# Peptides against a protein of PDB entry 3WG5: the designs that were tried, part 135

Target 1, 218 residues: chain A of PDB entry 3WG5
Amino acid sequence: LAKNIVYVAQIKGQITSYTYDQFDRYITIAEQDNAEAIIIELDTPGGRADAMMNIVQRIQQSKIPVIIYVYPPGASAASAGTYIALGSHLIAMAPGTSIGACRPILGYSQNGSIIEAPPKITNYFIAYIKSLAQESGRNATIAEEFITKDLSLTPEEALKYGVIEVVARDINELLKKSNGMKTKIPVNGRYVTLNFTNVEVRYLAPSFKDKLISYITD
Target 2, 218 residues: chain A of PDB entry 3WG5 as posed
Amino acid sequence: LAKNIVYVAQIKGQITSYTYDQFDRYITIAEQDNAEAIIIELDTPGGRADAMMNIVQRIQQSKIPVIIYVYPPGASAASAGTYIALGSHLIAMAPGTSIGACRPILGYSQNGSIIEAPPAITNYFIAYIKSLAQESGRNATIAEEFITKDLSLTPEEALKYGVIEVVARDINELLKKSNGMKTKIPVNGRYVTLNFTNVEVRYLAPSFKDKLISYITD

## One batch from the design tools (peptide; made by RFdiffusion4, then SolubleMPNN)

Design b2_p17_4_s1 (from b2_p17_4, 9 letters changed)
Fold by OpenDDE base, seed 4:
Structure b2_p17_4_s1 (fold): chain B 218 residues (1-218), chain C 218 residues (1-218), chain A 17 residues (1-17)
Amino acid sequence: as target 1 above (218 residues)
Amino acid sequence: as target 1 above (218 residues)
Amino acid sequence: KKVLGIEPIEFKDVPRP
């Protein structure tokens, strides 16, 4: 029986144009090999809204399921990371991780204080994050509260409230628990049932460029 | 006589993946309409090296001349902006603008202090910026010094040292002064002589997305 | 030709005067 391939890649640090390039590269590799899915181990404190939107769009255009896995323990899908997760085909979190805190900011002042986004921008991202949640059949009320209350959730809370689909300690448990689940958004216009009964896990290493960029953004 | 079209677009703020999208959108529109050129009014304090490199590549792939115009007075093509300018077909600056300060950094610490790039990265960008200068027939020594000395120049200095091609107060003066100039890099493999004797100026507005992102990055 | 992975260097935000 031909082994289905599951790719695993790690994306860590701030969400930037480089993060988009990483997502694009990783998903493209997995698409080319007709992988069953790609799992992105995500650890991000947030980042740029533009890059985030491009990443979400790239995930939505994926020819294969993209699973966002907030991993390892201690990692977060904060701010932009939450949007990316909500835009994905499946969200998993490891115990001891977090998701949320999605309030948009204009940046940091010279003194390190947050420059608040105007209501117009905040409202735009409320609409956007709610759309992502609704399209994926996830909790749109909580998605809104990720902004309006700057809410952050544990994996258990996120699962309970219908923000995420899986809590898993490692890739093996993730594959086991997500086996037979349908993607929360379509892949090529169809909801895919994940089949992880006979998979080979292939880890994608960051490119030299990826390593360099991660070093700059960390 | 068919009026040649010159597009003018404004790109302001940090160089990001969104800035790439702006460049791509603006250049694509101008390409589709077979414009004589596009002028990008650039005002940037710098930004991401990855986005910068993608922008440079997009400019180099342009089917039409891309003119970087550091505008209005008080604007800068700082850091990443200098690389973008050096990667373009023509550089113009308004009086009271600046160019340079190209030393790469890894970012800002939580206290707002610069995290210095390691010598390996600095040397990479020295080679890169020198390549851009050399390929465009611009001053590669000054390009290096933009990094090694964190040099910033006035328009008059930049013109004098062969970093830029035009000092102009406004679009009309820019068109007048650049008329008959050859592009500093090839367009579709050929150096183009700019013809601005009978042009219609078309201003491109930022998309709603552009406005939103600019608002988030400013 | 080893495309040296260009690290996303943030260029110093020149403080606007």
Scores: peptide ipSAE 0.034, ipTM 0.285, DockQ to the pose 0.223; fails the geometry check
Fold by OpenDDE base, seed 3:
Structure b2_p17_4_s1 (fold): chain B 218 residues (1-218), chain C 218 residues (1-218), chain A 17 residues (1-17)
Amino acid sequence: as target 1 above (218 residues)
Amino acid sequence: as target 1 above (218 residues)
Amino acid sequence: KKVLGIEPIEFKDVPRP
């Protein structure tokens, strides 16, 4: 019986239009091979709202389950990363990672201070993040507090409060724990039960362009 | 008598955080040399609101006049570029350029369609663009219509309607026409009369990093 | 790591003629 493939790719850094291109490329590769799932190892401090919304939409349009894995230890799904996670089919976190801090801002002033978003923008993203949580059966109250209280959670807290589905130290533990779980949002209109019993893990490397952009933006 | 220096730099492409760094670097160089002014040859289709606001703030904090010159022919100060122009000490346009189309959006969907900004965001930027126009003594009604009607203007129209100050085909004509004009906003709290009678024009080149980013983002 | 907030607003790319 042909081994089911699970792809793993890393997305690190700020959420930008280029990050969208990475998500699109990685998901497309996994779709083409009819993978059981793709796991995105995510480490982001945040980024652009437009890119974030496009990434969420791309995930929701995926023909296969997209698992966001906040990894490695010390990584975060901060700000935009939390929205992306909440828009995904399954959220996992490694011990020592964080999720949250979702308050929208207009940017940074020259002195490095935050330019505050007006209440109307904040309220828009409160509604948006709550919808992502509700659609995925995750804690919408905590999702709101990621904005209103600038809340950040540990993996254990996030699991306890029903924000995420799995705490796992590595890919092997993630596959083991998530095996038999249903996706939190539909894949092609149906909730899918994950099957990781006889899978081949394939790692996707960043393209040359991906490497070059990361080199310049870091 | 030591020749007064006028710097000229080109900023082309999307308005991003890196575009802010370019503005900051170029203005800082010109400030350090106590230049009579810096002219930014701007060609942008738009970009990020945060970066735009930071750029406007950086221009307003400049120790010297910052002249936005929509150049060359075929260039535009579209969207974010219009806000930057309206925030500057003087706006010039070359024949065959455009300004306007300032309606804010949340981004592009996967199908390339615009994700519409909610009315509350649109209203924020209406207030913002009107303030830029009013502070600079430019046409605030047209500035509003850059958003509400998605209006774009030719240089001749923009001049006629009091959006811009100069139409010039090249730097030499720009210097000639703007000589003796007052800045539309203050420099260090004072409106400055431009003196371009005995100036040396110095061109600033993009840094290696600037060239690399442009190469990757184009 | 500085948490970068969500930047809520973008401006459209206007196609060049």
Scores: peptide ipSAE 0.023, ipTM 0.242, DockQ to the pose 0.876; fails the geometry check
Fold by OpenDDE base, seed 2:
Structure b2_p17_4_s1 (fold): chain B 218 residues (1-218), chain C 218 residues (1-218), chain A 17 residues (1-17)
Amino acid sequence: as target 1 above (218 residues)
Amino acid sequence: as target 1 above (218 residues)
Amino acid sequence: KKVLGIEPIEFKDVPRP
């Protein structure tokens, strides 16, 4: 029997291989406890595409539902964060957050200018982001426009356009609104109905390593 | 019996989680073939510390000797590349290459300025790089100065100071000079004497994914 | 580097502990 436990963990800053380690650690803890779900409070300006793809894969391989929650107000799931969200079992956003702006770049030049990705790379990520949207039954047209128009959406727009499933002010409202929803992708090959009735919320603190790296990346 | 095979693979660009995947793939192929060694032709300006540490760990867990070769002329094992080299079984450099400049930074600001690492992080990596040098019987004082003085060395200086083992112009000269040398760290718990007499050199090409990501990272 | 977002992609060794 799944324990009536929901884990909540925060992931903030740039998406890196260390961010992957954070996701992996958090999800693994929640899996070990046979939690009903884990909520990741996400706030990211973006990051590395390779790390992002690994995180998406880790979420998709999760033995429990992984909810991406763009939180608190002022946070974003920008760029790489949007891909991660689209790869998850459920997306929620707090009022005053944003999602999108997924145009891939090669990097920043020494002068701070953007080095544009060649068309072949842009096209690869268009196909990739569309696949994530399609697999999760989310708006693949908007997912493409996150790249082609560098589109960013408010929570209200993202909900309206079928990119996300929930707008919630806090964890309690998120649990209330998402209770009874089906995951947008399978968990262990099955779509799961979320049960957040009488759940215990457990917060996962960043490890010492997480704190140190966050301090380095902030 | 180890096959008289030496693998050669190239790793170029920034050290990332994808660079880890490249190292892992290349070393795994060479391990599966029971190769005498793998030579990694390394050219990097640096990269992520987490990816670097994972790469070092992967090298140290290798079932065969991993030789880091800073190649071709003009290449560098800068920053993260120096840590990787110091974590390897043997370091070689081509004439006209460089090693060092290991001062950790938090990143670059949007204006291109370096964000300095706090002293706690700098001290952590001083301890780490010194441990790598000590474990491999290399110059730990110079390893520290790679951080504290942001020191960079020529191949001739690096050899003179006992940071590296070989200066070689090409793979053939590297094999010739390193033949009969002992690994600087253990392989499967034992120091190995390299045997490059009558070896077949096999080049590992980057995977499609490697090419795509390299193209994205270049 | 496939970097998504405003990240300092070029890491000198960003000491990520």
Scores: peptide ipSAE 0.023, ipTM 0.264, DockQ to the pose 0.159; fails the geometry check
Fold by OpenDDE base, seed 1:
Structure b2_p17_4_s1 (fold): chain B 218 residues (1-218), chain C 218 residues (1-218), chain A 17 residues (1-17)
Amino acid sequence: as target 1 above (218 residues)
Amino acid sequence: as target 1 above (218 residues)
Amino acid sequence: KKVLGIEPIEFKDVPRP
């Protein structure tokens, strides 16, 4: 029996246009190989809204399941990372990670204070994040509160509130726990039952360019 | 039986004079072929008011039904996009999309803050958006709140409030759900019952010029 | 880690009619 392949790739740092390129590259590789899924180990403090929205679209257009795994312990899917997670086929978190804090901002002032987003922008992203949650059958009320209250959750809280699907210590536990789960959004118009039996895990390394850009943006 | 043709075209990015040219080109092609309808897959963060108003007029002057489809998931009909949608013969949204945030602004200051529109301009667009909603038999109260409250809605909310007509995952579901619906505004002075039985879907590709302009305006 | 907010998508200007 041909072994099902699961790809694992890491995306770390700020969400930018370069992060979109990373997502696109990783997903494309996994699509080309007809992988059972790709797991993106995500650790982000947030980033650009435009890049985030493009990433969400790329995930939702994937021909294979894209699992966002907030990993390792100490990682976060903060701000833009939460939107990306909510736009994905499955969300997992490792113990000691966090999700949330999604309030949009215009940036930082010269003194390092947050420049608040106008209500227009905030309301746009409230609708957007609620839509992502509703589409995926996740908790839209909590998704809204990620913005309105700057809410951040532990994995256990996120699971309890129906924001995420899995708490897992590592890739092996993630595969075990998510085996037989349905994707929270369609893959090519169909909800897919994940099959992580008899899988080969393949790690995708960042390209040299990916490493360089990550280094420059850090 | 000659297959009814439905055209599908994508309009993505900022609403500009070039976006008007795209609308005009796409609609003209569909008109020339006596298509049953054209579906415009719209993803826009907004843009210019002048271009928006011209696009609305072009849609309303169409010899065939123009369906605005906020697609794919993660897309928006934000700001100017909402006006365009409200000016169309039918509005559909995919899950994970949004509509609203229609408050006019004069621009952004050097510090990235919004330059607020004066009351005169705001009131003009309140009247305008209400007129579009009323003309189309859509919720004019919510349309006003898209401005006055910078309201943004999910597809489910927009459907519930009578802002849009269809929530659909893809073109096939859109065609299925909108089959037999009447256009919300007239086509050549008549409300048309959409007939999406035995249709051929034809995708219009952006011209090289369209691609180039989109790339430059991003 | 300082949580970075989402930088807004510039809703470009609905300039005056």
Scores: peptide ipSAE 0.023, ipTM 0.275, DockQ to the pose 0.222

Design b2_p17_4_s2 (from b2_p17_4, 8 letters changed)
Fold by OpenDDE base, seed 1:
Structure b2_p17_4_s2 (fold): chain B 218 residues (1-218), chain C 218 residues (1-218), chain A 17 residues (1-17)
Amino acid sequence: as target 1 above (218 residues)
Amino acid sequence: as target 1 above (218 residues)
Amino acid sequence: KPVLGIEPIEFKDVPAP
């Protein structure tokens, strides 16, 4: 029986324009091979709002399911990472990871203090994150609170509140648990039932450029 | 049948005095529960030589096997991470990871240029890394070349040259492949045969402090 | 003291506008 392919790639560090290129490259490779899905092991503290929005758009344009996996233990899909997850076809988290803390800021002052975003920007991102949650059938109230309360959740809390779909310790458990689940957003206009029966896991290595920029951004 | 426990923890970012505290905490937890082993998922660009040496010592003092796993795909055990791996009971690497680049430096100049270490320091670390390789029955020639040639290896190369013991895609494959292997260095004065038959995997989450420092050092 | 590896760049989570 022909094995379905699942790609696994890692995206780590700040969400930047380069991170967009990583997402694009990884998804494109998986699309070209008609993979059953791509799993992005995500560990990010956050990053640029513009890059985040572009990444969300790229995920939503994917020809295959994109599963965001907050991994490994200790990883977080913080800030921009939460938005990306909420825009994806399925969210999984490893034990000991976190999600949330989505309040937009303008940056850091010279003394390391947060420069607050004006209310108009904050309100824009509240609307945006709620839209992502609603479109994916995830908890829009909690999504708003990721901003308004700077809320961060454990995997167990995120699952309980309907923010994520899977808690999994590793790729094998993720595949096992997500097998037969429908994507939370459409793939090419249709909700896809994930089929992880008899799959081959293929790992994507970061490019030299990815390593270099990870090196620069890490 | 009572399940043997395997702990899995993540150490990411620069090797510092805080990273020592992470290693110490993780190993201590696993020791207290008489775990069959602890697997440290390592992703590091390098760090302080003093911290590295302390970490190596802590690993060698471990009451249980410490497995260094260069993970996830795209991760590296660069520089200090290579020394740590060579000082451990077993080295595994995921596909698309790297190991090596061990040349000591004094730091970076204001323009980002490397400040070279004096020959005496370089020679000290050559002797040190060769000792780690020899004591663990790993390739001491390649270990030297990690410094003298700033050599970096893929998992397949590292396995081929006898630098590492396992190439594994995930924790389950690591457990499967390393089951029945002897530790490359003694645990409490004896080489241990790893028993990953009927094991429970327990993940350690980074402490809040670990997250904060990871946040600072990432 | 000798350093082994590349100094990590501090990632500050800044949602940039």
Scores: peptide ipSAE 0.042, ipTM 0.311, DockQ to the pose 0.141; fails the geometry check
Fold by OpenDDE base, seed 4:
Structure b2_p17_4_s2 (fold): chain B 218 residues (1-218), chain C 218 residues (1-218), chain A 17 residues (1-17)
Amino acid sequence: as target 1 above (218 residues)
Amino acid sequence: as target 1 above (218 residues)
Amino acid sequence: KPVLGIEPIEFKDVPAP
């Protein structure tokens, strides 16, 4: 029987236009191969709100389930990464990772201090992140607090509060635990039950362009 | 006789994933309407190399001519903006604008100093920018010097050196001067002669998302 | 990582306006 494919790709670093391109490329490859899902191993300190919103939109438009996996241990889905996760079909975290700290900022001053966003911007992203949480059946109160309190959660806390769906140590445990779960948002208008029985794990490597851009954005 | 449409959209600020989305959205709208061309009024200090490369690719994939217009006076197509311009079907500049300064950097240190890119990265972008210039029949030597000397040019210099095609004070002068010009790169595999006789100028405004992102990236 | 910018690409986790 033809093994269903699960793609795994790594996205590391700041959320930028390049990160959008990585998401788009990886998801497109997995879509073309009619994969059961794509797992994005995410490790990000955050990044650009614009890129984030586009990535969320790209995930929502995916023809296959997109699983955000905050991985490896020590990784984070911070700031923009949290929004991306909340916009995805399933969120998993490895032990020793974090999620949250979503307060928007205008940037960093030359002295490295945060330039605070005006209330208008903060309120926009509060509404946005709450919408993502609500649409995915996740904890919208905590999602708001990711901004208003700059809250960061452990995997265990995030699971407990209904922000994420799975805590898993590795891809194999993730596949095992998420097998039979329904996507938290629709895929092509329907909630999909993940089938990870007898799957081939296929790793996607960064393109040469991806490697270059990753080198450029670090 | 049905007036041919020329779309005009403004892209201002840093080149980012959002900027890619703006380009994609604007070009897509113009493609859907079978516009004669889209003019992008560009004012950018530069930005991300990854976003830039994606924007260039999106322009090159356009079903209609994409004209980069460095506008208004005081605007620049700096750094990433120069690459985007060089990847486009026609470049115009308003008086009092600039183009160039394309040396890649790894970023800015906390003290605001430039972190220099290693030679590998610099050489990559030299090859890339030269390719853009060569493919468009523009001055590849000057394109290289945009990096190696961090050269910036006035519109008059850029025109003189064969980097750009038009100096124009406004959209009307741009349309007049570029009427009958051939695109510097192909549109759907052919070099298109621009026809701006009896065109309707249609301005595209930023979406709400675009406005939000622009506010966030400023 | 190289940024192509004259201005510091402050990857501002920049909020929406």
Scores: peptide ipSAE 0.022, ipTM 0.239, DockQ to the pose 0.141; fails the geometry check
Fold by OpenDDE base, seed 2:
Structure b2_p17_4_s2 (fold): chain B 218 residues (1-218), chain C 218 residues (1-218), chain A 17 residues (1-17)
Amino acid sequence: as target 1 above (218 residues)
Amino acid sequence: as target 1 above (218 residues)
Amino acid sequence: KPVLGIEPIEFKDVPAP
């Protein structure tokens, strides 16, 4: 019986236009092979809001389930990473990871102080993050508090409050726990039941370009 | 009977990208020799958060137990050092050392005053440090208070409150006391029982590069 | 453009007890 394929790829660092290219490439490869899913191991402190929104759209347009996995231990889906996760078909976190801290800023002043976003921008992202949570059947109140209180959660808290679906220590545990779960948003207009019973895990390596950009942005 | 090897290395000073290289090198050497463990004698006032998080990840990815030993007397695992310790397989402290004071800052102003981190950043690190404590079965409440109260503890207090596992005056006492203990986080997905009954202690010297960088950063 | 990020932060130097 032909094994269903699950792709695993890593995205680490700041969310930028180059990060969009990575998401697009990885998802496209998995789509072309009609994979059961792609798991994106995400570790990000945040990044650009425009890039984040494009990534969310790319995930939502995916022909296959995109699972955001905050991994390894010590990783975060901070700020932009939280939005990306909330826009995905399933969220998992490894123990020792975090999610949240979503308040937008305009940048940093010369003295290193945060330049606060005006209420207009903050309110925009409150509405946006709440919409992502609501659409995915995740906790919209907590999603709002990721901004209004700059809340950050552990995996256990995030699971408890219905922000995420899975706490898993590795890919094997993730596959085991998520097997039989439905996607939190539709794939091609349908909520998909994940089937990880007889799967081949394929790791996607970063392209040369991905490696170079990661090197420059770190 | 072939003696099991325990490596001992020293990391002193500010936590930077160069400190990551030291951790990586030391752990890699110990991994290559299939050591029973590596003990890192840590003395740090703190440092960069990004470097700290990378170091934590490197420790958690180790193929062997990484023991953080706050040593010698008078040393500290302050700030970034506490996070590193909480991310490790076992924490020991020598008498007269300290741990804690984990509140993040953006830096120092020209007048030497602390530039406070915004609540966003503080809350992020609260979640992060709590996750490290929870994953390792250490006191998450105290871990939070390392930030919220900028709490610092003695070895005796840290042991009492379940932050650390061992108080030891030297390597020999550390080996004796930790013999038969389980790692507080998994090694290759398994909690390992430390066996220090018949071990050879090997001290790793800093590389020439490590010495040069330490000289520049001190 | 708004930034959603936690920039590299530092942890304060604490003098040895």
Scores: peptide ipSAE 0.078, ipTM 0.366, DockQ to the pose 0.236; fails the geometry check
Fold by OpenDDE base, seed 5:
Structure b2_p17_4_s2 (fold): chain B 218 residues (1-218), chain C 218 residues (1-218), chain A 17 residues (1-17)
Amino acid sequence: as target 1 above (218 residues)
Amino acid sequence: as target 1 above (218 residues)
Amino acid sequence: KPVLGIEPIEFKDVPAP
């Protein structure tokens, strides 16, 4: 029986327009090969809101399930990363990772202090993040508190509160635990049951350009 | 039986004078072909107030119903986009979208902070947005709060509060749900019942110029 | 001229735990 393909790719660092290009490339490859899913190993401290929103749109337009996996241990889906996760078909976290801290800011001052976003912007993103949570059947109250309280959660807490779907130590455990789960948002208008029986795991490497940009921006 | 035509076009990005040209072009094409309606898929973070007001006027002068559809998921009708929506014959939103955050500003300072509009300007737009809501039989109190509280709403909230008419995942669901609805403002002095039975959906592509401008302004 | 927008926004960089 022909093996179903699951792609795994890594996205690390700040969320920028270049990160969008990475998501787009990875998802496109997986779509072209009619993969069962793509797993994006995500480790981000946050980044740009515009890029984040574009990434969410790209995920939601995917022809295949996109699984966000906060990995490896010590990684985070902080701020922009949380929004991306909430916009995805499935969220997994490794032990020792975190999610949350989603309060928007305007940037950093010269002294490293945060320039706060005005209420207008904060309220916009509260509505946005709640919408993502509601769409995906995830905890919208916690999603709001990721902003209003700058809340961050452990994997166990996030699972308990219905923010994420899986806690897994590695890709094999993720595949095992998520097998038979339905996507939290539709794929081409339909909720898909993930089939990770007899799959080939295929890793996508970052392009040379991706490596260079990551090196420059970090 | 000859199929009624429904046009679908996309407008994404900042609301500018170029956005007006897009609206005008799209609506004109649909008018020329005596379409049953045009659906504008709108995704905007906001933009210029002058352009917004011109767009509203162009919509209200349309010979056919103009449906604003906040789409795709993750999109927004933020600020200027909300005014445009409130000025239209029907508002729909996809899941995972937002509407609101309508407080006028003068711009951004060098440090990225908002330059607040004086009370005179704020009060002008409060009156304006309330007028749009009242004309269309939509919630004028919420419309005001889009400014005074910089309120943003989910699709479900917006529907519940009587700000919008439809929540729909895609064009097919939008057509199905809006079939038989009356326009919220008149078309040529008459409230029109939408007839989406046996329709042909025709997509309008952005012009090359539209693509170029969008690329430069984003 | 008045502007109606929500741009430019960043999300804070949170140090990895």
Scores: peptide ipSAE 0.033, ipTM 0.343, DockQ to the pose 0.262

